# Ledger of designs, part 52: peptides against a protein of PDB entry 4PN1

Target 1, 261 residues: chain A of PDB entry 4PN1
Amino acid sequence: KIEMNFLNKPIVPDTTKVISNFLTHYLITEPVEHVEIEAKLGTLIDLETQNRFEFPVMNETILNPEFNLRTRFESDMTASEHKYLNEFLNQAFRDSQKPGRLPFAYKHTKQVDLFYETEDNSRDKIRVSKNQSDNQVLACVKKRRVADLFLYCPNDAFDIRISISDELPVSMPSGNQQPSLTRLKDRVGYVHQEIKIDLTKTTQNDPVYDTTERHELEVEFGNIADLRDRAQKAKDGMEAPLFRRVQLFMDNVRILRREHS

## One batch from the design tools (peptide; aimed at target 1 N21 N64)

Design b1_p24_2_s4 (made by RFdiffusion4, then SolubleMPNN; from b1_p24_2, 15 letters changed)
Fold by OpenDDE base, seed 3:
Structure b1_p24_2_s4 (fold): chain B 261 residues (1-261), chain A 24 residues (1-24)
Amino acid sequence: as target 1 above (261 residues)
Amino acid sequence: SLEDEILKILEENFAAGKKPVLVK
């Protein structure tokens, strides 16, 4: 007979606890009403060197937000890396359709995002999202970034930014307003156990820098209500359900950030 | 499977970097 440890009980990694506490704060303690919680793959850049940030750690490390490390996060990746991840996820999708597995769901979405300035000249713009095929309005929101948590991953191809955002539904801009920015999004979405994985190609026209294309990979909690329930239970002293969900989320992120061409 | 075949096509299209088309 084999046991897990000398207590024969599961042990929770410290990373899981830290992230769980971070999420609980914005789900329960200071609740964000229309919360979006996502992780983006990217690179922590040292502002001094303009190269990837180097910190004296040897594994996945949550950076303390209380310290100014003089970094920026670049969520872009190369087209080659993005292509590789797409192929990887497609294979994972296929494999999950086999008997005895939980299947992925797949969706391809093409949309246009139109950004409008607000009347109060606030920093946050109004985003109107439309289908590219028929220009049907899908959403009109004002997105506010609430908090970020950065993970430095020296052994992997990507670092991670976990973001808390508030997506406020707002009224459509007046018909006389012109968008300040237009962005095309081509997104393939994979859903497994209510964790969303999105590969997004973003095309943006810039009057100064011409047309730019970005390639992003995002991992999102697909069931916020369930996550909030788990967070509430954690506040009430039952932490296991939240830890399990965060562990699942992070394991998916860890799989993806290790893949590279 | 049908799903495998569909995904193969989607893989080729999306990964190849086909530009999205805006319909006006």
Scores: peptide ipSAE 0.140, ipTM 0.678, DockQ to the pose 0.014
OpenDDE base, seeds 1, 2, 4, 5: peptide ipSAE 0.022, 0.000, 0.038, 0.024; ipTM 0.564, 0.197, 0.542, 0.523; seed 2 fails the geometry check

Design b1_p24_3 (made by RFdiffusion4)
Pose (drawn by RFdiffusion4):
Structure b1_p24_3 (pose): chain A 256 residues (1-205, 211-261), chain P 24 residues (1-24)
Amino acid sequence: KIEMNFLNKPIVPDTTKVISNFLTHYLITEPVEHVEIEAKLGTLIDLETQNRFEFPVMNETILNPEFNLRTRFESDMTASEHKYLNEFLNQAFRDSQKPGRLPFAYKHTKQVDLFYETEDNSRDKIRVSKNQSDNQVLACVKKRRVADLFLYCPNDAFDIRISISDELPVSMPSGNQQPSLTRLKDRVGYVHQEIKIDLTKTTQNTTERHELEVEFGNIADLRDRAQKAKDGMEAPLFRRVQLFMDNVRILRREHS
Amino acid sequence: YSDEMIESLDPEIVELQKQREEEL
C-alpha cells in the first residue's frame, strides 16, 4: 500500500493554482463577454540579444507580468517542427480511436483571413474569415487582446503564451474599404475532451507562418467551474486547467 | 491582473525577476 503524501489527499501544483487565478479573474471577477482562452507554442525573445530568453531557472516557470523583462513572443516555428508535431498528433489521433480510449475529433479548414482597421483610437482589428472553396463567410469578429501570461520553459524547444482575447461578433465591413491584411490559412484541428489543438499554416499574399495553439473549447462550462472555484469548490476548475496545461506540456516536449 | 495571482507567484523566481529588471 502506497500513499501519495502524508496527507493521502491530492495537492494542487503551484502553476495550476496560479493559472486558475488568472483565468478566474477574466471569467468571473472582471468578466469578458466573448472570451477566447488559448495557449500558443513559440519562443521568448530577448529584446537586446534577439535570441531566446535566458533566465537562471531549470523548470517551467510563470513570468510575473508586473515586471519589465524586455521580451517579446515569437509564435512561429520551422516547417520541420510543424510537420513533426503534425505526425505526432496524427499518431495520437489514431491511438485514441482504439478501444478503451476517449477519441479525438478532427476538422480541417482551408480559409481566407481578411483583417480590417477600426474607426476607434483602439488598436483592435476586425477579422473576416471565408472559405477558400465557395467563399462563404465563416466569421466576422472584432478581436481585442485582454491579457497575456508567459511560461518560460528552459528544458524544451518552446515557450508558452496564454492569451485571453475578446472576440465580439460584428457586422460586415463596407465594400469600399481596403483590408489592412489578406492571407490564406490552413488550419488542422484536433479536439480531445473539448480541448482544441490547432495546427495553423498561414500564407501571406511570399512568407509562411507555422503555429500550434491549444484552446479551451467549452468556455461556458469553464466559466461555471471558475464560479464554483470562487465560491470554495475549486476542484473542478483545477482539474480542468491541469488537463489543459498537461496537453500543452506534451506538445511542448515533442521535438527532434 | 489578479492580485491573488501575483501573491501566489513563487517568491524566489519573483526576486530573480526583480534583480534582472534592476540590471536592465

Design b1_p24_3_s1 (made by RFdiffusion4, then SolubleMPNN; from b1_p24_3, 12 letters changed)
Fold by OpenDDE base, seed 4:
Structure b1_p24_3_s1 (fold): chain B 261 residues (1-261), chain A 24 residues (1-24)
Amino acid sequence: as target 1 above (261 residues)
Amino acid sequence: MSEEFLKSLNPEVVKLQKELEKKL
């Protein structure tokens, strides 16, 4: 019989603890009311070199947000990388349909996001999301980025940004207001065990700049209520449910960030 | 996707899979 370790007890990876604490802060300690929690695949760019950031570490490392590392995060990837990930997820979807597996759910959506300036000239814009097919309003929100946690992943194709956002529902902009920005989104969504994985092709029409295309992959906690409950339990001294959920989330992220053509 | 495999799946899942293959 093989034991897990000399205590024969599960051990929680430090990464899991750090992320769990980060999430707990914005779920419980200073709770964001309409919280969205997502991880995006991308690249940490060193502002000095304009190349991928280099840090004297050899594996996945959560960067300390207290330090200004003079980096930016680019959530874009090449069309080739995006296609590869799409094919990979398609295969994962198929494989999950086999007997004895938990199946993926699949959804394909096309939406348009219209961004409006606020009357108070707030930095946060109002986003109206509509279905492209029938112009049905899906959401009208003011999204505020609350916090970011960056993972530098030197051995993988992508670095990771975990973001906490507040998606405050707001009233529709006045009919006389024109959008400052429009984005078309072609999104393929996969859901497995309430973890959402979205591949998104975004086309941005800027009135000043040429149309830009972006390819993004995001991983999101699909059940915030459950996550908040787990975080509360963790705050109350029972950490295991939260750790398990964060571990699941991160394992999915880790799979994806390693995949490239 | 093989017909045999499709028969083993929930009809809704089969529909989703076919949709996926058509669109992607």
Scores: peptide ipSAE 0.021, ipTM 0.462, DockQ to the pose 0.011
OpenDDE base, seeds 1, 2, 3, 5: peptide ipSAE 0.000, 0.000, 0.020, 0.008; ipTM 0.224, 0.235, 0.488, 0.380

Design b1_p24_3_s2 (made by RFdiffusion4, then SolubleMPNN; from b1_p24_3, 9 letters changed)
Fold by OpenDDE base, seed 2:
Structure b1_p24_3_s2 (fold): chain B 261 residues (1-261), chain A 24 residues (1-24)
Amino acid sequence: as target 1 above (261 residues)
Amino acid sequence: MSPEMLAALDPEVVELQRKREAEL
């Protein structure tokens, strides 16, 4: 007979606990009302070297936000990396349609994001998202980044930023207001077990600078209500449901960041 | 026009999703 360990009980990795606690804080303790929780693949850049950050660890490590490591996070990847991930996810989609599997859902969207300054000159801009095909307004929000948690992943092609954002629905800006910035987004989205995986190509036209293109991959919790319920249960002493959900999320992130390694 | 996503799922593959969803 084989047992999992000397207690013969599941054990939760410390990474899962740390992330779960981080999420619980912004779901329950200091709750963000319109919370968005996503992980982005990218690179921790050392501000001194402008190269990928090097830390004396050999595996996935959550960086302590209390320490200024003089780093920035770049959520961009190459077009080739992005293409490969797209092909990989397309194959994963196809494979999941087979009998005995839970299927992916797929959606392709093309939108334009218009950014407007707020009347109060707040740092947060109003984002109006429109469908490119019919110019229908999809959303009008004020998005604020609340917190970040960085994972340094020395063995993988990408590091990870887990972000807590507040996406507050707001009224449309006045008709006389011009957008300060316009971004075109081409996004393919994959949903599996209420975890969203998005590949986004963003094009920004600057009248002064050349058109810039960014390639992003994000993994998002697709059911915030369920996640909040799990976090509440964790606060009430039943942590297992939250840990399982966070583990699922992180396993998906780990699959994606390893595929280009 | 915005650039197209490279290797996006084609309409036939998306139709497969619809069929699968209808069976569930």
Scores: peptide ipSAE 0.304, ipTM 0.853, DockQ to the pose 0.011
OpenDDE base, seeds 1, 3, 4, 5: peptide ipSAE 0.009, 0.032, 0.020, 0.020; ipTM 0.404, 0.708, 0.624, 0.580; seed 1 fails the geometry check

Design b1_p24_3_s3 (made by RFdiffusion4, then SolubleMPNN; from b1_p24_3, 11 letters changed; failed a check: too like the target's own chain)
Amino acid sequence: MSKEFLDSLDKEVVELQKEIEKKL

Design b1_p24_3_s4 (made by RFdiffusion4, then SolubleMPNN; from b1_p24_3, 11 letters changed)
Fold by OpenDDE base, seed 3:
Structure b1_p24_3_s4 (fold): chain B 261 residues (1-261), chain A 24 residues (1-24)
Amino acid sequence: as target 1 above (261 residues)
Amino acid sequence: LSPEMLAALDPKVVELQKELEKKL
């Protein structure tokens, strides 16, 4: 008979615990009403060298936010990397359709995002998202970044930013208001066990800087209500359901950040 | 401590960090 360890009980990785605490804070302790929780793949850039930052660690590490590390996070990848990840996810999708597996769901969305200045001159812009095919309004929101947690991943192609955001539904801008910025988004979405994986190609036309493209990969919790329930249970002393969900999320992130062409 | 750190750390760890900050 094989046992997991000398206690024959599951053990929670420290990373899972730290992230679970972080999420619980913004789900329960200081609850964000319209919370979005996502991980972006990208690169921690050293502001002095403009290269990937080199921390004196040898594995996945949550960075201490108390230290000014003189870094920025670039949530972008090359078109080649993005294409590779798309092919990888397509294969994963196909494999998941086999008997005995839990299937991926797939959705391709093309949208236009229109950004409007707020009447109060707040830093936050109103984003109106429309379907490119029929101009149907998909959403009108004011997004506020609440908190970030950074993971340095020296053994992988990408570092990770976990972000807490508040997506506040707001009324449509007045018909006389012109958008300050327009972005085209081509998004391929994969959902597995209510974890959403999005590959997004963003095109922005800037009259000064020409057309720029960005390639992003995001992993998001697709069922916030369930996650909030799990977080509440964790506050009440039952942590296991939350830990399992966070571990699932992070394992998916770990798979993706290791893939490279 | 930053809001993010306060959110991420266990209460016992937060206490320890506060003690360390007082010594720096």
Scores: peptide ipSAE 0.211, ipTM 0.719, DockQ to the pose 0.141
OpenDDE base, seeds 1, 2, 4, 5: peptide ipSAE 0.081, 0.121, 0.005, 0.013; ipTM 0.632, 0.666, 0.310, 0.377

Design b1_p24_4 (made by RFdiffusion4)
Pose (drawn by RFdiffusion4):
Structure b1_p24_4 (pose): chain A 256 residues (1-205, 211-261), chain P 24 residues (1-24)
Amino acid sequence: KIEMNFLNKPIVPDTTKVISNFLTHYLITEPVEHVEIEAKLGTLIDLETQNRFEFPVMNETILNPEFNLRTRFESDMTASEHKYLNEFLNQAFRDSQKPGRLPFAYKHTKQVDLFYETEDNSRDKIRVSKNQSDNQVLACVKKRRVADLFLYCPNDAFDIRISISDELPVSMPSGNQQPSLTRLKDRVGYVHQEIKIDLTKTTQNTTERHELEVEFGNIADLRDRAQKAKDGMEAPLFRRVQLFMDNVRILRREHS
Amino acid sequence: SVDDKILTVETSDEWMEENSWPTV
């Protein structure tokens, strides 16, 4: 017989607790009506060296946003790094279809992104996405970036950015208006337990941009867990962000 | 210090009480 600790009850990892606080704030305390919560793989770049951020730590660590660390985030990876993750996810996809497993879901989208500027003093963009096939509109949203949280991961090829955005559905722009940006997007979507794993390849109309993003697919249920956490029963919220961060961690450690 | 640059559970709880999470 073996116990996990001298209490024999599970304890919350420090990171899971902190991220739960970050998510509960923008879900409940200062709620965002149309919230998107996603984490992207990439690289933390030191503004002076223009290289990867160096920090005297040995494990995954959350950076305090109230400190100026002179850093930016590159949400980009090489084509090989993108293909490597594609193969790994495909293998993980088929293994989930076997007996006793909760399966993956799959969705491949070939669409066009159209970005517009706003009439306000804000730096928001109005995004219009259309099928490359029939050109029917998939979405028309005004997107606002609310908050970011950065995880420096010295043991891995990637760092993590957790973004909280606000995607408000809006009406279509006028025809007599030039889009600020137009690009193709090849999004390969994997879904497991309502956690979305998106592998995107965008082509600038040339420059290519390869990304991997992991986002909560069921926000309404996550908001409910955030409410229960604020009221004391915080176990379901913890179990949720633990699953999210563990998925993000598995993909982060996958590299040649 | 290096420790101040790292976000802790106590710091996050204090922010939850103050309702003072940073925004972009």

Design b1_p24_4_s1 (made by RFdiffusion4, then SolubleMPNN; from b1_p24_4, 11 letters changed)
Fold by OpenDDE base, seed 4:
Structure b1_p24_4_s1 (fold): chain B 261 residues (1-261), chain A 24 residues (1-24)
Amino acid sequence: as target 1 above (261 residues)
Amino acid sequence: SLEDMILTVEKADKMMKEKSFPRV
């Protein structure tokens, strides 16, 4: 018989603990009411070199948010990388339909996002999302970025940004108001064990700038109520359910960030 | 001592749990 370690007990990785604490803060301690929690694949770019940042570490590392590292995060990837990830996820979807597996759910959505300025000239814009097929309103929200946690991944194709956002439902803009920006989104969504994986192609038409296309992959917690419950239990001294959920989330992220064309 | 190490770990864990995160 093989034991896990000399205590024969599971050990929680520090990465899981740090992320769990980060999530607990914005779920429970300073709760965001309409919270969205997602991880995006991308690249930490050094503002001085405009290349991928190089830290003196050899593995996955959560960057301390208290330090200004003079970096930016680019959530874009090449079309070839995005295509490869799509093919990879399609195969994972097919494999999950086999007996003895938990199946993926799949959804393909084409939407248009209309951005409106607020009357108070706040930094936050109102986003109206509509389905392209029938022009039905899917959501009308004021999205505010609350916090970011960056993972530098020197051995993988991508770095990771975990973001906390507040998506406040708001009333529709007045019929006389014109959008300041319009974005088309072609999204392929996969859901496995209430973790959402979205591949999104975003097209933006700018009257001044050429049409820009972005390719993004995001991983999101699909059940915030459950996550909040787990975080509350963690605050009350029972951390295991939260750690398990964060570990699942991060393992999915780790699989994806290692894949490249 | 082992007890000192335990206390140190507990203090470290407490500090980590109480860590504030800058808002964007």
Scores: peptide ipSAE 0.221, ipTM 0.583, DockQ to the pose 0.231
OpenDDE base, seeds 1, 2, 3, 5: peptide ipSAE 0.013, 0.210, 0.013, 0.012; ipTM 0.381, 0.611, 0.332, 0.335

Design b1_p24_4_s2 (made by RFdiffusion4, then SolubleMPNN; from b1_p24_4, 11 letters changed)
Fold by OpenDDE base, seed 3:
Structure b1_p24_4_s2 (fold): chain B 261 residues (1-261), chain A 24 residues (1-24)
Amino acid sequence: as target 1 above (261 residues)
Amino acid sequence: SVEDMILTVEKAEEKMKKKSFPKV
């Protein structure tokens, strides 16, 4: 007879506990109303060297936000890396359509984001998102970054930023207001077990800077209501449902960050 | 083009099908 360990019980990785506690804080303790929870692939950059941050650890490590490590996070990748991940996800999609698997859902969207200054001169801009094909308004929001949690991943191509954001629905800007910034977004979305994986190519025309392209990969919790229910249960002493959902999310992130072009 | 970097699943499947057909 084989057992998992000397208790014959599952054990929860410490990473899962730390992330679960972080999420529980912003879901339940100090609840964000219109919460978005996403992980971005990118690079922790050392502000002194301008190279990838080096820390004396040998595996995936959550950085303590109480310490100033003099880093910035770049949520970008090369065009070749982005293309490779797209091909990888396309293959994963196809394989998931086979009998006995849970299928991916797939959606391709092209949108334009228009950014407007607020009347109160707040740092937060109003974002109006429109469909490129018919110019229909998809959303009008003011996005506020609430918190970040960084994972340094020395063995993988990418580091990870988990972010908590508040996407506040707001009224459309006045018809006389001109956008301060316009972005074109080409987004391919893959959804598996309510975890959303987005590949986004963003083109921005800046009047001062040349056309900049960004290549982003995001992993998002697609069912916030379920996640909030799980977080409430965790706060009430039943942690297992939350831990399972966070583990699923992190395993998807870990798969993606290990893929090299 | 921006369109060349993000491949739809359909385009990926078409490319795979084309590789499986012997060049006549």
Scores: peptide ipSAE 0.032, ipTM 0.422, DockQ to the pose 0.011
OpenDDE base, seeds 1, 2, 4, 5: peptide ipSAE 0.020, 0.032, 0.025, 0.028; ipTM 0.411, 0.269, 0.515, 0.461; seed 2 fails the geometry check

Design b1_p24_4_s3 (made by RFdiffusion4, then SolubleMPNN; from b1_p24_4, 13 letters changed)
Fold by OpenDDE base, seed 2:
Structure b1_p24_4_s3 (fold): chain B 261 residues (1-261), chain A 24 residues (1-24)
Amino acid sequence: as target 1 above (261 residues)
Amino acid sequence: SIEDMILTVEKAEAMMKAKNFPTV
């Protein structure tokens, strides 16, 4: 009989532990009330070279946020990469409909995001999201970025930013306020086992700058309540449920970041 | 068009049918 290891027990990778601890902090220790937790595919850019950052590691590595590595994260990808991922996910969707599989859910949304300055001139803007087809208000939130965790992935097409955000529901801006920014979003969403994968094309019209387009892929925890429950259990000494959920999330991220045209 | 880069499942299936690929 073959055993897994000399203890014959599953071993949790350090990556899973570090991410789990990071999530637990903002779920339980210093809880964010309206938390959004997402991973974006992108590139760590070296501020000195303006090229992809080079770190002396050979595999996926979580960067220590205490160190200034003189990097920025670009969540954009090429239109070709985005198209390839769309085709890949479409195929994954189809394959998941087969007998014996857990199916994807699919949703295509087109929305306009209107950004408004706050009365207190805070850095955080109010975002009003509307459906493009009927101009129905979908959401009105103040989104604050709380924390980021960066994964350098030297063997893959993309690096990863895991972000903790607070999406506070707020009242609609006064009718006299004009939006400071308008963004069009075309989003294709895939949901599998309550993990949400979104391909988003964002078009921004800047009166000063030409129309800018961004292509993003994000992976989000679709069940925050369950994740919070798992994190609480982890704090109470039962870590396995949290580790399993984080492992699932990261495996999906790993699949996606390895795909390249 | 660039707008066609995000392809719905329905459109993808239609394209596959048009190319005589088996659709699920």
Scores: peptide ipSAE 0.054, ipTM 0.498, DockQ to the pose 0.012
OpenDDE base, seeds 1, 3, 4, 5: peptide ipSAE 0.017, 0.021, 0.045, 0.017; ipTM 0.471, 0.473, 0.508, 0.483; seed 3 fails the geometry check

Design b1_p24_4_s4 (made by RFdiffusion4, then SolubleMPNN; from b1_p24_4, 11 letters changed)
Fold by OpenDDE base, seed 4:
Structure b1_p24_4_s4 (fold): chain B 261 residues (1-261), chain A 24 residues (1-24)
Amino acid sequence: as target 1 above (261 residues)
Amino acid sequence: SIEDMILTVEKAEEMMEKKSFPKV
């Protein structure tokens, strides 16, 4: 018989614990009401060099948020990388339809996001999302970024930002207000085991921004209520359900960040 | 496979469940 280790018990990776604790804080300890939890693929850029950040580590590393590393995160990739990931996910979708597998769900959405200034001059803008085909309002929210957790991934094509956001539903802006910004989004969404994987092409017709088009990949927890329940159980001493869910999420992220053209 | 060598929490738990409850 082969044993897992000298205790013959499962061991939880430290990465899983750190992320689980981070999530538990914003789910349970200081709960965000309308929480969105997503991971974006991108690049940590050193503000001094304008190149990818270099840290003296050899593997996936969660950066301590208490330290200002003078970095920015670019949640973008090349069109070729984005196309490759789309083809990869399409193949994963097809393979998941086979007998004995859990299937992906697929959705293609084209939307326009309209950003409006708030009457209170808050830094947070109101985002109105509409379907491009029929102008149906999909959402009207004020999104606040609550916290970020950065993973430096020296062996992979992308670094990771895990973000906690509060998406507060708000009333539609007055008909007399003009949007300060308009973004077209072409989103292809894949859902597997309540984890959402979205490929988004964002077109911005703002002459002030150098990039007319951005290519983003995001991974999101699709069942926040379940995740909150798992986090509560973890606070009560039953950590395994939360650790399993975080591990699933991170393994999906790890698969995606290793794929490149 | 290399995948079989990676003990995820889920795989470890599955392995423990299989060990604790040998399917007859």
Scores: peptide ipSAE 0.014, ipTM 0.389, DockQ to the pose 0.023
OpenDDE base, seeds 1, 2, 3, 5: peptide ipSAE 0.006, 0.007, 0.014, 0.000; ipTM 0.332, 0.356, 0.366, 0.331; seed 5 fails the geometry check

Design b1_p24_5 (made by RFdiffusion4)
Pose (drawn by RFdiffusion4):
Structure b1_p24_5 (pose): chain A 256 residues (1-205, 211-261), chain P 24 residues (1-24)
Amino acid sequence: KIEMNFLNKPIVPDTTKVISNFLTHYLITEPVEHVEIEAKLGTLIDLETQNRFEFPVMNETILNPEFNLRTRFESDMTASEHKYLNEFLNQAFRDSQKPGRLPFAYKHTKQVDLFYETEDNSRDKIRVSKNQSDNQVLACVKKRRVADLFLYCPNDAFDIRISISDELPVSMPSGNQQPSLTRLKDRVGYVHQEIKIDLTKTTQNTTERHELEVEFGNIADLRDRAQKAKDGMEAPLFRRVQLFMDNVRILRREHS
Amino acid sequence: STELEEMYEHLEESLETEYEKFFE
């Protein structure tokens, strides 16, 4: 017989607790009506060296946003790094279809992104996405970035950025208006336990941009867990962000 | 905003030595 600790009850990892606080704030305390919560793989770039961020730590660590660390985030990866993750996810996809497994879901989207500027002093963009096939509109949203949280991962090829955005559905722009940006987007979507894993390849109208993003697919249920956590029963919220971060961690460690 | 205050305080205390080394 073996116990996990001298208490024999599970304990919350420090990171899971902190991220739960970050998510509960923008879900409950200062709520965002149309919230998107996603984490992107990429690289933390030191502003002076223009290289990867160097920090005297040996494990995945959350950077305090109240400190100016002179850094920016590159949400980009090579074509090989993108293909490697594609193959790994495909293999993980088929293995989930086997007996005893909770299966993956799959959705491949070939669409066009149209970005517009706003009439306000804000730096928000109005995004219009259309099918490349029939050109029917998939979405028309005004997107505002609310908060970011950066995880420096010295043991891996990637760092993590957790973004909280606000996607408000809005009406279509006028025809007599030039879009600020127009690009193709090849989005390969995997879904497991309502956690979305998106492999995106955008083509600028040339420059290519390869990304991997992981987002909560069921916000309403997550908001409910955040409410229970604020009221004391915080176990379901912890179990949720633990699953999210562990998925993000698996994909982060996958590299040649 | 107690969630953010607790998060900032915890991150400042857990990484105090690493930040002293980083800004030196």

